Peptides against a protein of PDB entry 3OAK. Designs and how they scored, part 28

Target 1, 145 residues: chain A of PDB entry 3OAK
Amino acid sequence: DDLEQYLDEKILRLKDEMNIAAQLDIDTLNKRIETGDTSLIAMQKVKLLPKVVSVLSKANLADTILDNNLLQSVRIWLEPLPDGSLPSFEIQKSLFAALNDLPVKTEHLKESGLGRVVIFYTKSKRVEAQLARLAEKLIAEWTRP

## One batch from the design tools (peptide; made by RFdiffusion4, then SolubleMPNN)

Design b1_p12_5_s1 (from b1_p12_5, 4 letters changed)
Fold by OpenDDE base, seed 4:
Structure b1_p12_5_s1 (fold): chain B 145 residues (1-145), chain A 12 residues (1-12)
Amino acid sequence: as target 1 above (145 residues)
Amino acid sequence: SSVTDLSHLLEL
């Protein structure tokens, strides 16, 4: 119906925006590495984060989020950066919190690759302990019998 | 089972 189509388009637009933000940050950090210009700061994801969190938090968007594989973009946002670092603490925390409230199923994990990345966060020494615990909680919830 | 499949997926 019209509402469903509207919501699909909304989520797909956000998905595109997220992917662009991720790529721009990657480009920035690659340039930072290449040039040594420490003034180059990757901030595109951070700038977009409030919008992402807002969308992810809306119960009426849950099905649309999952059906359109927005979690793939969430996964992309969580992936390690060119300099080996992880996304900002705020990005990690906000996304893990948002994921906790989504009815994520196996099929969504398969099509997004999110599960593998979240497991990474349970194991990485670069992850803050509190965020590792959040990641562990997600894994436990997703694998709960 | 679904859980088994998920566990396998996560182990990859």
Scores: peptide ipSAE 0.038, ipTM 0.682, DockQ to the pose 0.050
Fold by OpenDDE base, seed 1:
Structure b1_p12_5_s1 (fold): chain B 145 residues (1-145), chain A 12 residues (1-12)
Amino acid sequence: as target 1 above (145 residues)
Amino acid sequence: SSVTDLSHLLEL
C-alpha cells in the first residue's frame, strides 16, 4: 500500500545517505594519510548519527528496516577506518543501544554481515570495556535458543 | 567460546 511504499523509500534513502557518509569519511582519512594534513577530520557519520538513531528507535519502522537490509549500512559504519581506528565512541554506543531494541534474526545478520562485526567488538582490545559489554549482550540475545 | 564458535551459532 501507499504507506508501506513510503516507508520503504524512506529507509532506502537513509541507507544511501549512510553509505555516502561512510565513503566521504574514508576519503577524508585516506587524504589525511596521503598528505599528512592533520587538520582533515572525518565528520560525516557523526553529523548524520542523530537521524540514524531516530529512525532505528521507531517501532513502526522495524520491519521496513530489516526487510531493506539497513543493517548492512549499520555494519559499514562500525567497520575499522583506513587508519586502523574505530568509529567514534558515540557512534558505537548509539548503534549498539539501538540494535538492542530491534527484533534481529539470523537471516538479517547473515545478509548484512553485522554479526561478524559485533563479534569483533566483543574481542578487540581497542574497544572500550562498556561498549564491549553492549556487544556481548547483543551476541547473547542473537544466539539464545 | 571462540569467535569461530559464535560464528557457527549465527550461521555466518
Scores: peptide ipSAE 0.046, ipTM 0.703, DockQ to the pose 0.048
Fold by OpenDDE base, seed 5:
Structure b1_p12_5_s1 (fold): chain B 145 residues (1-145), chain A 12 residues (1-12)
Amino acid sequence: as target 1 above (145 residues)
Amino acid sequence: SSVTDLSHLLEL
C-alpha cells in the first residue's frame, strides 16, 4: 500500500546515504595517508549518525529496516577504517544500543554480515570494555536457545 | 569484509 511504499523508499534512501558517508570517510582517510595532509578529517558518518539513530529507534520502521537489509549498512559503518582504527566510540555505542531493540533474526545476520562483525567487537583488544559488553549482550540475545 | 570471518562462532 501507499504507507508501505513510502516507508520502503525512506529506508532505502537512508541506506544509500549511509553507504555514501562510509565511502567518503574511507576516501578522506586514504587521501590523508597518501598526501600527509593532517587537516583531512573523516566526519561524514558522525554527521549522519543522529538521523540513523532516530530511524533505528522507531518501532514502526522495524520491519522495513530488516526487510530492506539496512543492517548491511550498519555493518559497513562498524568495519575498520583504512588506518586500522575502528569507528568512533559514539558510533559504536549508539549502534549497539539501537540494535538491542530490533527483532533481529538469523537470516538478517547472515544477509547483512552483522553477526561476524559484532562477535569481532567482543574479542578485539582495541574495543573499549563498555562497548565489548554491549556487543556481548547482542550476541547472547541472537544465540539464545 | 575488512574484519575476520568469525561467523562459525554464531553458527551462521
Scores: peptide ipSAE 0.052, ipTM 0.758, DockQ to the pose 0.116
Fold by OpenDDE base, seed 2:
Structure b1_p12_5_s1 (fold): chain B 145 residues (1-145), chain A 12 residues (1-12)
Amino acid sequence: as target 1 above (145 residues)
Amino acid sequence: SSVTDLSHLLEL
């Protein structure tokens, strides 16, 4: 119906915005590495983060989020950056918190690749202990009987 | 490891 179409379009627009933000940050960091210009700072994901968190927190959007594979863009945001660093602490913390409230199923984890990335966060020594625990909590919830 | 076991449960 009209509402369903509106919600689909809303999520698909956000998905596109997230993907663009991720690519722009990658481009910025690649340029930083190439030029040595330490004033170059990747800020696009951080700028968009409040909007992402707002959308992910809406219970009425959960089905639309999952059906449109928005979690693929969440996965992209969590991937390591060109310089080997991880996304900002705030991005990790906010996304893990938001994911905790979504009714994520195995099929969503597989189609988005999010499951594999979150497992990475449980294993990496580069991840702060607090965030590793959040990642572990997610994995535990996603694998519970 | 526990992580490996969880990975299998996720079918990853």
Scores: peptide ipSAE 0.045, ipTM 0.703, DockQ to the pose 0.044

Design b1_p12_5_s2 (from b1_p12_5 with T1S D2E E4Q)
Fold by OpenDDE base, seed 3:
Structure b1_p12_5_s2 (fold): chain B 145 residues (1-145), chain A 12 residues (1-12)
Amino acid sequence: as target 1 above (145 residues)
Amino acid sequence: SEVQDLSHLLDL
């Protein structure tokens, strides 16, 4: 119906915006590495984060989020950056919190690749303890019998 | 990749 179509378009637009933000940050950091210009700072994901959090927090959007594989873009945002660093503490914290409230199923983890990335956060020594615990909680929920 | 190698933990 009209509402479903509107919501699909809304989520697909956000998905596109997220992917663009991620690529722009990657391009910035690659240029930083290539040129040595330390004034180049990747800020596109951080700027878009409030909008992402707002959408992920809306219960009425859960089905649309999952059906349109927005979690693939969430996974992309969580992946290590070209310089080997991880996304900002705020991005990690906000996304892990939002994921905790979504009815994520195994099929969504498979089609997005999100499960693999969250496992990474439970094992990496460069992840803050607080965030590692959040990642562990998600994995425990997703692997429950 | 490191992340890909861990996928077996969730059978993903």
Scores: peptide ipSAE 0.052, ipTM 0.748, DockQ to the pose 0.106
Fold by OpenDDE base, seed 5:
Structure b1_p12_5_s2 (fold): chain B 145 residues (1-145), chain A 12 residues (1-12)
Amino acid sequence: as target 1 above (145 residues)
Amino acid sequence: SEVQDLSHLLDL
């Protein structure tokens, strides 16, 4: 119906915005490495984060989020950056918190690649302990029989 | 818009 179509379009637009933000940050950091210009700061994901969190937190959008594979964009946001660093503490914390309230199923993990990335966060020594614990909680929920 | 897939780095 009209509402369903509206919600699909809303999520697909956000998905595109997230992907663009991720690529812009990658481009910024690649240029920083190339030029040595330390004034170049990747900020696009951080600027968009409040909107992402707002959408992910709405229960009425859960099905639309999962059906349109928004989790693929969440996965992309969690991947390492060109300089080897991880996304900001705030991005990690906010996304892990938001993911905890979504009814994520195995099929969603497969089509998004999110499962592998979150597992990485449980093992990496580069991750803050409190965030590793949040990742562990997600894995426990997703692998529950 | 496409974004570079860096997921292979997570396997290290």
Scores: peptide ipSAE 0.040, ipTM 0.681, DockQ to the pose 0.844
Fold by OpenDDE base, seed 4:
Structure b1_p12_5_s2 (fold): chain B 145 residues (1-145), chain A 12 residues (1-12)
Amino acid sequence: as target 1 above (145 residues)
Amino acid sequence: SEVQDLSHLLDL
């Protein structure tokens, strides 16, 4: 199907963009650490975030998102950074919000690793309380019988 | 632990 193929390719391209953004930010922060140049700021994910949120919010893309394991890239974006910090508050908040509207199943959590990362957010002392609550809500939904 | 239990529930 032409539409399905188009949507698949769209999501796969976004995955690539997300992964590239994540790597660029990692590289930036690693360079910041090694050089001490505090002017180096990781902003690639933040710049791409609106597009990510836009895609995640499209109901007609839900199946395509899940089938193509876009959640793997979401997981990557949520992982701790080289300096031990977490992704920006906005990234966390936006992604957690977007995840609430996706019909995420156990299989998607397993293949993406997202479940484990979100659990991390429920327990980490570095996470803002309001975001921890959002993470808890997701876990509750995903573990609901 | 609670985390372990959750992980199990998520089949992780």
Scores: peptide ipSAE 0.047, ipTM 0.708, DockQ to the pose 0.049
Fold by OpenDDE base, seed 1:
Structure b1_p12_5_s2 (fold): chain B 145 residues (1-145), chain A 12 residues (1-12)
Amino acid sequence: as target 1 above (145 residues)
Amino acid sequence: SEVQDLSHLLDL
């Protein structure tokens, strides 16, 4: 199936782009810590965010997203940064909203590690209350009988 | 990472 192959390749390319963006931001923040240059700002994930949200919102991509473990890259984007801070408010809000519309199953949570990270967001005092509530909504949906 | 292993809450 040509269409199926095309969609797989599309998602795998995005997955790679997301992973690269995350690493570049980590590198920037590590350099900031090492040099003390507070003008260094991590911007790669924020720049790519609109594309990520667009893809995650496409109903026809849901199976491809889940089958190719794109959620692993979503998990990576949500992890704490080298300086202990969390990703931007907009990244958290946009990803939680997008995840709400995906038919995520237990197997996807296991292979991506996403469940552990989202639970973290329900408990951390570093997270805005509004976003903690969104995380709680996801956990409630994923733990239903 | 700093993320605590909370997989038990999801039966993971």
Scores: peptide ipSAE 0.054, ipTM 0.754, DockQ to the pose 0.107

Design b1_p12_5_s3 (from b1_p12_5, 4 letters changed)
Fold by OpenDDE base, seed 3:
Structure b1_p12_5_s3 (fold): chain B 145 residues (1-145), chain A 12 residues (1-12)
Amino acid sequence: as target 1 above (145 residues)
Amino acid sequence: SQVTDLSYLLDL
């Protein structure tokens, strides 16, 4: 199917872009730690966030998103950074909101590692209360009998 | 990953 192939390619391109953005931010923060140059700011994920949110919000892309394990890149974006900090409030909020509207199954959580990361957000004292509640809501939904 | 393996909580 031509449409299915087109959508797969679209999601795989975004997945690649997300992974590159994450690595560039990690490289920036590692360099900041090594050099002490506080002018180095990691901004690649924030710059790409609107595109990520746009794609995650489209119902017609849900199957393609899940089938291509885009959630692995979402998990990567949520992981703690080299300096011990968490991704920006906006990234956390936007991704948790988007995840709430996706028909995520156990198999998707396993292949992406997303479940473990979201649990982290329910336990961490570094997470804003508002976002911890969103994470708890997701965990509750994913653990329903 | 910098996150501890907590997969047992979700049986994942």
Scores: peptide ipSAE 0.052, ipTM 0.744, DockQ to the pose 0.117
Fold by OpenDDE base, seed 4:
Structure b1_p12_5_s3 (fold): chain B 145 residues (1-145), chain A 12 residues (1-12)
Amino acid sequence: as target 1 above (145 residues)
Amino acid sequence: SQVTDLSYLLDL
């Protein structure tokens, strides 16, 4: 199907973009640590975030998102950074919000590793309380009988 | 079929 193929390719391209953004930010922060240059700011994910949120919010893309394991890239974006910090507040909030509207199933959590990461956010002392609550909401939603 | 339940997955 042409449409399905188009959508698959779109999501796969976004995955690549997300992964690249994540790696660039990691590289930036590693360099910041290495050089002590505090002017180095990781901004690639933040710059791409609107596009990510836009895609995640489209109901017609839900199946494509899940089938192509875009959640793996979402998980990557949520992982702690080299300096031990967490991704920006905006990234966390936006992604958690977007995840609420996706029909995420166990298989998607397994193949993406998203479940473990979201659990981390429910427990981490470094996470803002409101975001921890959002994470808890996701876990509750995913684990409800 | 999937044999690992969500609870187990989240506890990993």
Scores: peptide ipSAE 0.033, ipTM 0.644, DockQ to the pose 0.057
Fold by OpenDDE base, seed 1:
Structure b1_p12_5_s3 (fold): chain B 145 residues (1-145), chain A 12 residues (1-12)
Amino acid sequence: as target 1 above (145 residues)
Amino acid sequence: SQVTDLSYLLDL
């Protein structure tokens, strides 16, 4: 199926772009720590965020997203940064909203590690209350009988 | 990962 192959390649390309963006931001922040240059700002994930949200919102891509473990890259984007800080408010909010509309199953949580990270957001005192509530909603949905 | 392993909460 040509369409199926096209969609797989599309998601895999995005997955690669997301992973690169995350690594570049980590590199920037590590350099900031090493040099003390506070003018260094990690911006790669924020720049790519609109594209990520657009893809995650497409109903026709849901199966492809889940089958190719794009959620692993979503998990990576949500992990704490080298300086201990969390991703921007907008990244958290946008990703939690997008995840709410995906038919995520237990197997997807296991292979991506996303469940562990989202639970972290329900417990951390560094997370805004609004976003903690969104994380709690996801956990409740994923743990339903 | 810098996140504590909380997989037990999801039975993972």
Scores: peptide ipSAE 0.048, ipTM 0.743, DockQ to the pose 0.112
Fold by OpenDDE base, seed 2:
Structure b1_p12_5_s3 (fold): chain B 145 residues (1-145), chain A 12 residues (1-12)
Amino acid sequence: as target 1 above (145 residues)
Amino acid sequence: SQVTDLSYLLDL
């Protein structure tokens, strides 16, 4: 119906915005590496983060979020950057918190690739202990008994 | 991606 279509379009727009933000940050960091200009700071994801968190926190959007594979864009945001660094502490913390409240199923993990990325956060020595624990909690919830 | 495929841990 009209509402469902509206919500689908809303989520699809956000997914596109997230993907663009991720690519712009990648471009910024690649340019930083190429030029040595340390004033270049990747800020696009951080700027968009409040909107992402706001959407992910809405219970009435859960089905639309999952059905439209927004988790693929969440996965993209969590992947390591060209300089080998990880997304900001705040991005990790906010996304892990938001994911904890979503009714994520195996099919969503498969189609988004999110499961593999979160596992990475449980194993990486570059991840803050606090965030590794959050990732471990998610994995525990998603892992079959 | 720089992430290793560890999906086997989740039976994915």
Scores: peptide ipSAE 0.058, ipTM 0.750, DockQ to the pose 0.109

Design b1_p12_5_s4 (from b1_p12_5 with T1S D2S E4T)
Fold by OpenDDE base, seed 1:
Structure b1_p12_5_s4 (fold): chain B 145 residues (1-145), chain A 12 residues (1-12)
Amino acid sequence: as target 1 above (145 residues)
Amino acid sequence: SSVTDLSHLLDL
């Protein structure tokens, strides 16, 4: 119906915005590495984060989020950056919290690649302990029989 | 992605 179509388009637009933000940050950091200009700072994802969190927290959008593979963009945001660093503490914390309230199924994890990225966060020495624990909680829920 | 493929763990 009209509402369903509207919600699909809303999520797909956000997905596109997230992907663009990620690419812009990658471009910024690649340029920083190439030029040595330490004034170049990647902040596009951080700027968009409040909107992402707001959408992920809405119960009426859960099915639309999962059906349109928005989790692929969440995965992209969690991937290591060109300089080897991880996304900001705030991005990690906010996304892990939001994911905890979604009815994520195995099929969603596979089609998005989110599962293996979150597993990475449970093992990496670069991740803050409290965030590693949040990642562990997610993995436990997703692998529960 | 530079992250290792650990997706098989989700199939257990």
Scores: peptide ipSAE 0.051, ipTM 0.749, DockQ to the pose 0.105
Fold by OpenDDE base, seed 5:
Formats: C-alpha cells, structure tokens, sequence
Structure b1_p12_5_s4 (fold): chain B 145 residues (1-145), chain A 12 residues (1-12)
C-alpha cells in the first residue's frame, strides 16, 4: 500500500546515503595515504550517524529495515578502513545499541554479512572492552536456542 | 568483506 511504499523508499534512500558516506570516507583515507596530506579527514559517516541512529530506533521501521537489507550498510560501516583503523568509538557504540533493539533473524545475518563482522568485534584487541561486551551481547542473543 | 570470515561460529 501507500504507507509501505513510502517506508521502503525512505529506507532505500538511507541505504544509498550510508553506502555513499562509507565510500567517500574510504576515498578520503586512500587519498591521504597516497598524497601524505594530513589535512584530509574522513567525516562522512560521522556526519550521517545521527540520521542513521534515528531511523534504526523507530519500531515502526523495523520490518522495512530488515526487509530491505539495511543491515548490509550497517555491516559496511563497521568494516576496517584503508589505514587499518576501525570506525569511531561513537559509530560502534551507537550501531551496537541500535542493533540490540531490532528483531534480527538468522536470514538477515546471512544476507547482510553482519554476523561475521560482529564476531570480529568480540575477538579483536583493537576494540575497546565496553564495545566488545556489547558485541558479545548481540552474539548471545542471535545464538540463543 | 575486509574482515576475516568467522561466520562458522554462528552456524551461518
């Protein structure tokens, strides 16, 4: 119906925006490495984060989020950057918190690749302890019998 | 993906 179509379009637009932000940050950091220009700062994901968090927190959007595989874009945002670093503390914390309230199923983890990335965060020594614990909570919920 | 595939731990 009209509402479903509106919600689909809303989520698909956000998905595109997230993917573009991730690629722009990658391009910025690659250019920084190539040129040595230390004034180049990757900020596109951070700038978009409030909007992402707002959408992920809306209960009425949960089905649309999952049906349109927005979690694939969440996974992309959590992947390591060209310089080997991980996304900012705030991005990690906000996304893990938002994921905790979504009714994520095995099929969503498979189609997005999110499961493997969150497991990475439970094992990496580069991740702050409190964020590793948040990742562990997600894994526990997703593997609950 | 730029991270190691650890999906086997979730039986995915």
Amino acid sequence: as target 1 above (145 residues)
Amino acid sequence: SSVTDLSHLLDL
Scores: peptide ipSAE 0.053, ipTM 0.763, DockQ to the pose 0.115
Fold by OpenDDE base, seed 3:
Structure b1_p12_5_s4 (fold): chain B 145 residues (1-145), chain A 12 residues (1-12)
Amino acid sequence: as target 1 above (145 residues)
Amino acid sequence: SSVTDLSHLLDL
């Protein structure tokens, strides 16, 4: 119906915005590496984060989020950056928290690749302890009998 | 199976 279509379009637009933000940050950091200009700071994901968190927190959007594979964009945001660093602490924390409240199923993990990335966060020595624990909690929930 | 495991998460 009209509402369903509207919500689909809304989520798909956000998905696109997230992907663009990720690419812009990648471009910024690549340029920083190439030029040595340390004034270049990747901020596009951080700027968009409040909107992402707001959408992910809406229970009435859960089905639309999952059906449109928004989790793929969440995965992209969690991937390592060109300089080898991970996304900001705030991005990690906010996304892990938001994921905890979504009814994520195996099929969503597979189609998004999110499961593999979150597992990475449970094993990385560069991840803050509290975030590693959040990642572990997610994995535990997703793999429970 | 209704059980979700690591293999499923890794798409193996």
Scores: peptide ipSAE 0.039, ipTM 0.690, DockQ to the pose 0.046
Fold by OpenDDE base, seed 4:
Order: C-alpha cells, then sequence, then structure tokens
Structure b1_p12_5_s4 (fold): chain B 145 residues (1-145), chain A 12 residues (1-12)
C-alpha cells in the first residue's frame, strides 16, 4: 500500500544516509592517519545519530526497518574504525538502546551481520563495561530458548 | 538450546 511504500522509501533513504556518513567518517580518519592532521575529526555519524535513533524508536517503522535490512547499516556504524578505535560512546549506547526495543529475529541478525558485531562488543577489551553489558543483554535476548 | 541459538546468531 501507499503507506508501506512511503515507509520503505523513508528507511531506504536513511540507510543510504547512514552508509554515506560511515564512509565519510572512514575517509576522514584515513586521511587523518595519512596526513597526521589531528584536526580531522570524524563527525558524520554523530551528526546523523539523532535521526537514526528517532527512526529506530518508531514502533510503526519496526517492520520496515527489519525488512529493508537497516540493521546492516547499524552494524556498519558499530564496526571498528580505520584507526582501530570503536565508534563513539554515544553511538554505541544509543544504538544498543534502540536495538533493545526492536523485535529482531535470527534472520535479521544473519542478513545484517549485526549479531557478530554485538558479540564482539561483549568480548572486546576496548569496550566500556557499561556498553558491554548492554551488548550482553541484547545477545541474551536474541539467543533466548 | 542457547548453543544452537548462538550458532544461528553467528551464522554457523
Amino acid sequence: as target 1 above (145 residues)
Amino acid sequence: SSVTDLSHLLDL
């Protein structure tokens, strides 16, 4: 129906925006490494984060989010950066919180690769304990018998 | 089981 199509387009646009933001941040950090210019700061994901969180929090978008594999872009946002660092604390915290309210199923985890990344967060020594616990909560929910 | 669920989550 028309609404469903509208929502699909909305999510697909956001997905594209997220992917662009991620790539821009990667480019920024790669350039920072190459040039040594410490003034180069990756901010594109952080700038877009409120919109991402807003969308992820909308109950009426849940099916559209999952059906269009927006979680792949969420996974991308959670992946380590070129300098080996993890995305900002705020990104991690906000995304983990948002994910907690989505009816994520195994198929979505497989399709997006999100499961593997979140497991990484439960194991990484570089992750804040608070966020590791959030990741653990997600894994527990996703792997419930 | 949790092990099975984990395997699925890891796509293994």
Scores: peptide ipSAE 0.039, ipTM 0.688, DockQ to the pose 0.064

Design b1_p12_6_s1 (from b1_p12_6, 4 letters changed)
Fold by OpenDDE base, seed 1:
Structure b1_p12_6_s1 (fold): chain B 145 residues (1-145), chain A 12 residues (1-12)
Amino acid sequence: as target 1 above (145 residues)
Amino acid sequence: MVKVTGLAPLPE
């Protein structure tokens, strides 16, 4: 119906925006590495983060979020960057918190690759302890029988 | 912007 179509388009637009932001940050950091220009700073994801969190927190969007594999873009945002670093503390914290309230199922984890990335965060010694605990909490919820 | 050093990107 009209509402479903509207919501699909909304989520697909956000998905595109997230993917673009991620790629722009990757490009910025690659250029920084190639040129040595330390003034180049990747900030596109951080700028878009409030909108992402707002959408992920809307109960009426949950089905649309999951059906359109927005979690793939969430996974992309959580992946290591070209310089070997992980995304900002704020991005990690905000996304893990938002994911906690979504009814994520096994099929969504598989199609997005999100499960694999979150497991990474539970094992990495470079991740802040607080965030590792959040990641562990998510894994526990997703593996609950 | 605070970032942490992480492992290499996961394979696709």
Scores: peptide ipSAE 0.032, ipTM 0.650, DockQ to the pose 0.143
Fold by OpenDDE base, seed 2:
Structure b1_p12_6_s1 (fold): chain B 145 residues (1-145), chain A 12 residues (1-12)
Amino acid sequence: as target 1 above (145 residues)
Amino acid sequence: MVKVTGLAPLPE
């Protein structure tokens, strides 16, 4: 119906925005590495984060989020950056929190690649302990029989 | 298309 279509379009637009933000940050950091210009700071994801969190937190959008594979963009946002760093602590924390409240199923994990990325966070020595624990919690929930 | 940096992408 009209509402469903509206919600689909909303999520797909956000998905596109997230992907663009991720790419812009990657480009910024690559340029920083290449030029040595330490004034270059990747901020596109951080700028968009409030909108992402707002959308992910809305119960009425859960089905639309999952059906449109928005979790693929979430996965992309969680991947390590060109300089070897991880996304900001705030991004990690906010996304893990949001994921905890979504009814994520195995099929969503597979089509998004999110499962593998979150497992990475359980193993990485670069991850803050509290976030590693959150990642472990997610994995436990997603693999629960 | 965004470039994947840290992990291998999974097929959809």
Scores: peptide ipSAE 0.031, ipTM 0.627, DockQ to the pose 0.236
Fold by OpenDDE base, seed 3:
Structure b1_p12_6_s1 (fold): chain B 145 residues (1-145), chain A 12 residues (1-12)
Amino acid sequence: as target 1 above (145 residues)
Amino acid sequence: MVKVTGLAPLPE
């Protein structure tokens, strides 16, 4: 089907863009640590975030998103960075909100590793309270009997 | 920017 193929390619391109953005930010922060140059700021994920949110919010893309394991890239974006920091508040908030509307199943959690990362956010006392609550809500939904 | 939390990175 032409439409399905088009949508697959679209999601896979976004997945690639997300992975590149994550790696660029990691490289920036590693260099910042190594050189002490505080002018080095990791902003690639933040710049791409609006596009990511737009795609994640489209109901007609849900199956394509899940089938192509875009959630793996979402997980990567949520992981701690080399300097021990977490992604920006906006990234956390936007992604947790978007995840709430996706029909995520156990198989998707396993293949992406997303569940483990979200659990991390429920346990950390350094995470903003409102985001911890969102994470808890997701875990409750995903582990619902 | 990112928020420094002092948390250890998750193992890959």
Scores: peptide ipSAE 0.033, ipTM 0.668, DockQ to the pose 0.148
Fold by OpenDDE base, seed 4:
Structure b1_p12_6_s1 (fold): chain B 145 residues (1-145), chain A 12 residues (1-12)
Amino acid sequence: as target 1 above (145 residues)
Amino acid sequence: MVKVTGLAPLPE
């Protein structure tokens, strides 16, 4: 119906925005590496983060989020950056918190690749301890019988 | 194209 269509379009727009933000940050950091210009700072994801968190936190959007594989964009946001670093602490923290309240199923993990990335966060020595624990909590919830 | 990780599959 009209509402479903509206919600689909909303999520798909956000998904596109997230993907663009991620790519812009990648491009920025690649240019930083290539040119040595340390004034180049990747901030597109951080700027969009509040909107992402707001959407992820809305229960009425859960089905639309999962059906449209928005989690793929969440996964992209969590992947290592060109310089090998991880996304900002705030991005990790906010996304892990938001993911905790979504009814994520195995099929969503597979189609998005999110499960593999979150497992990485449980194992990586580069991840802050508190965020590793959040990742562990997610994995525990997603892999429970 | 966005950079992707080469992480192992989730043991699901």
Scores: peptide ipSAE 0.035, ipTM 0.674, DockQ to the pose 0.177

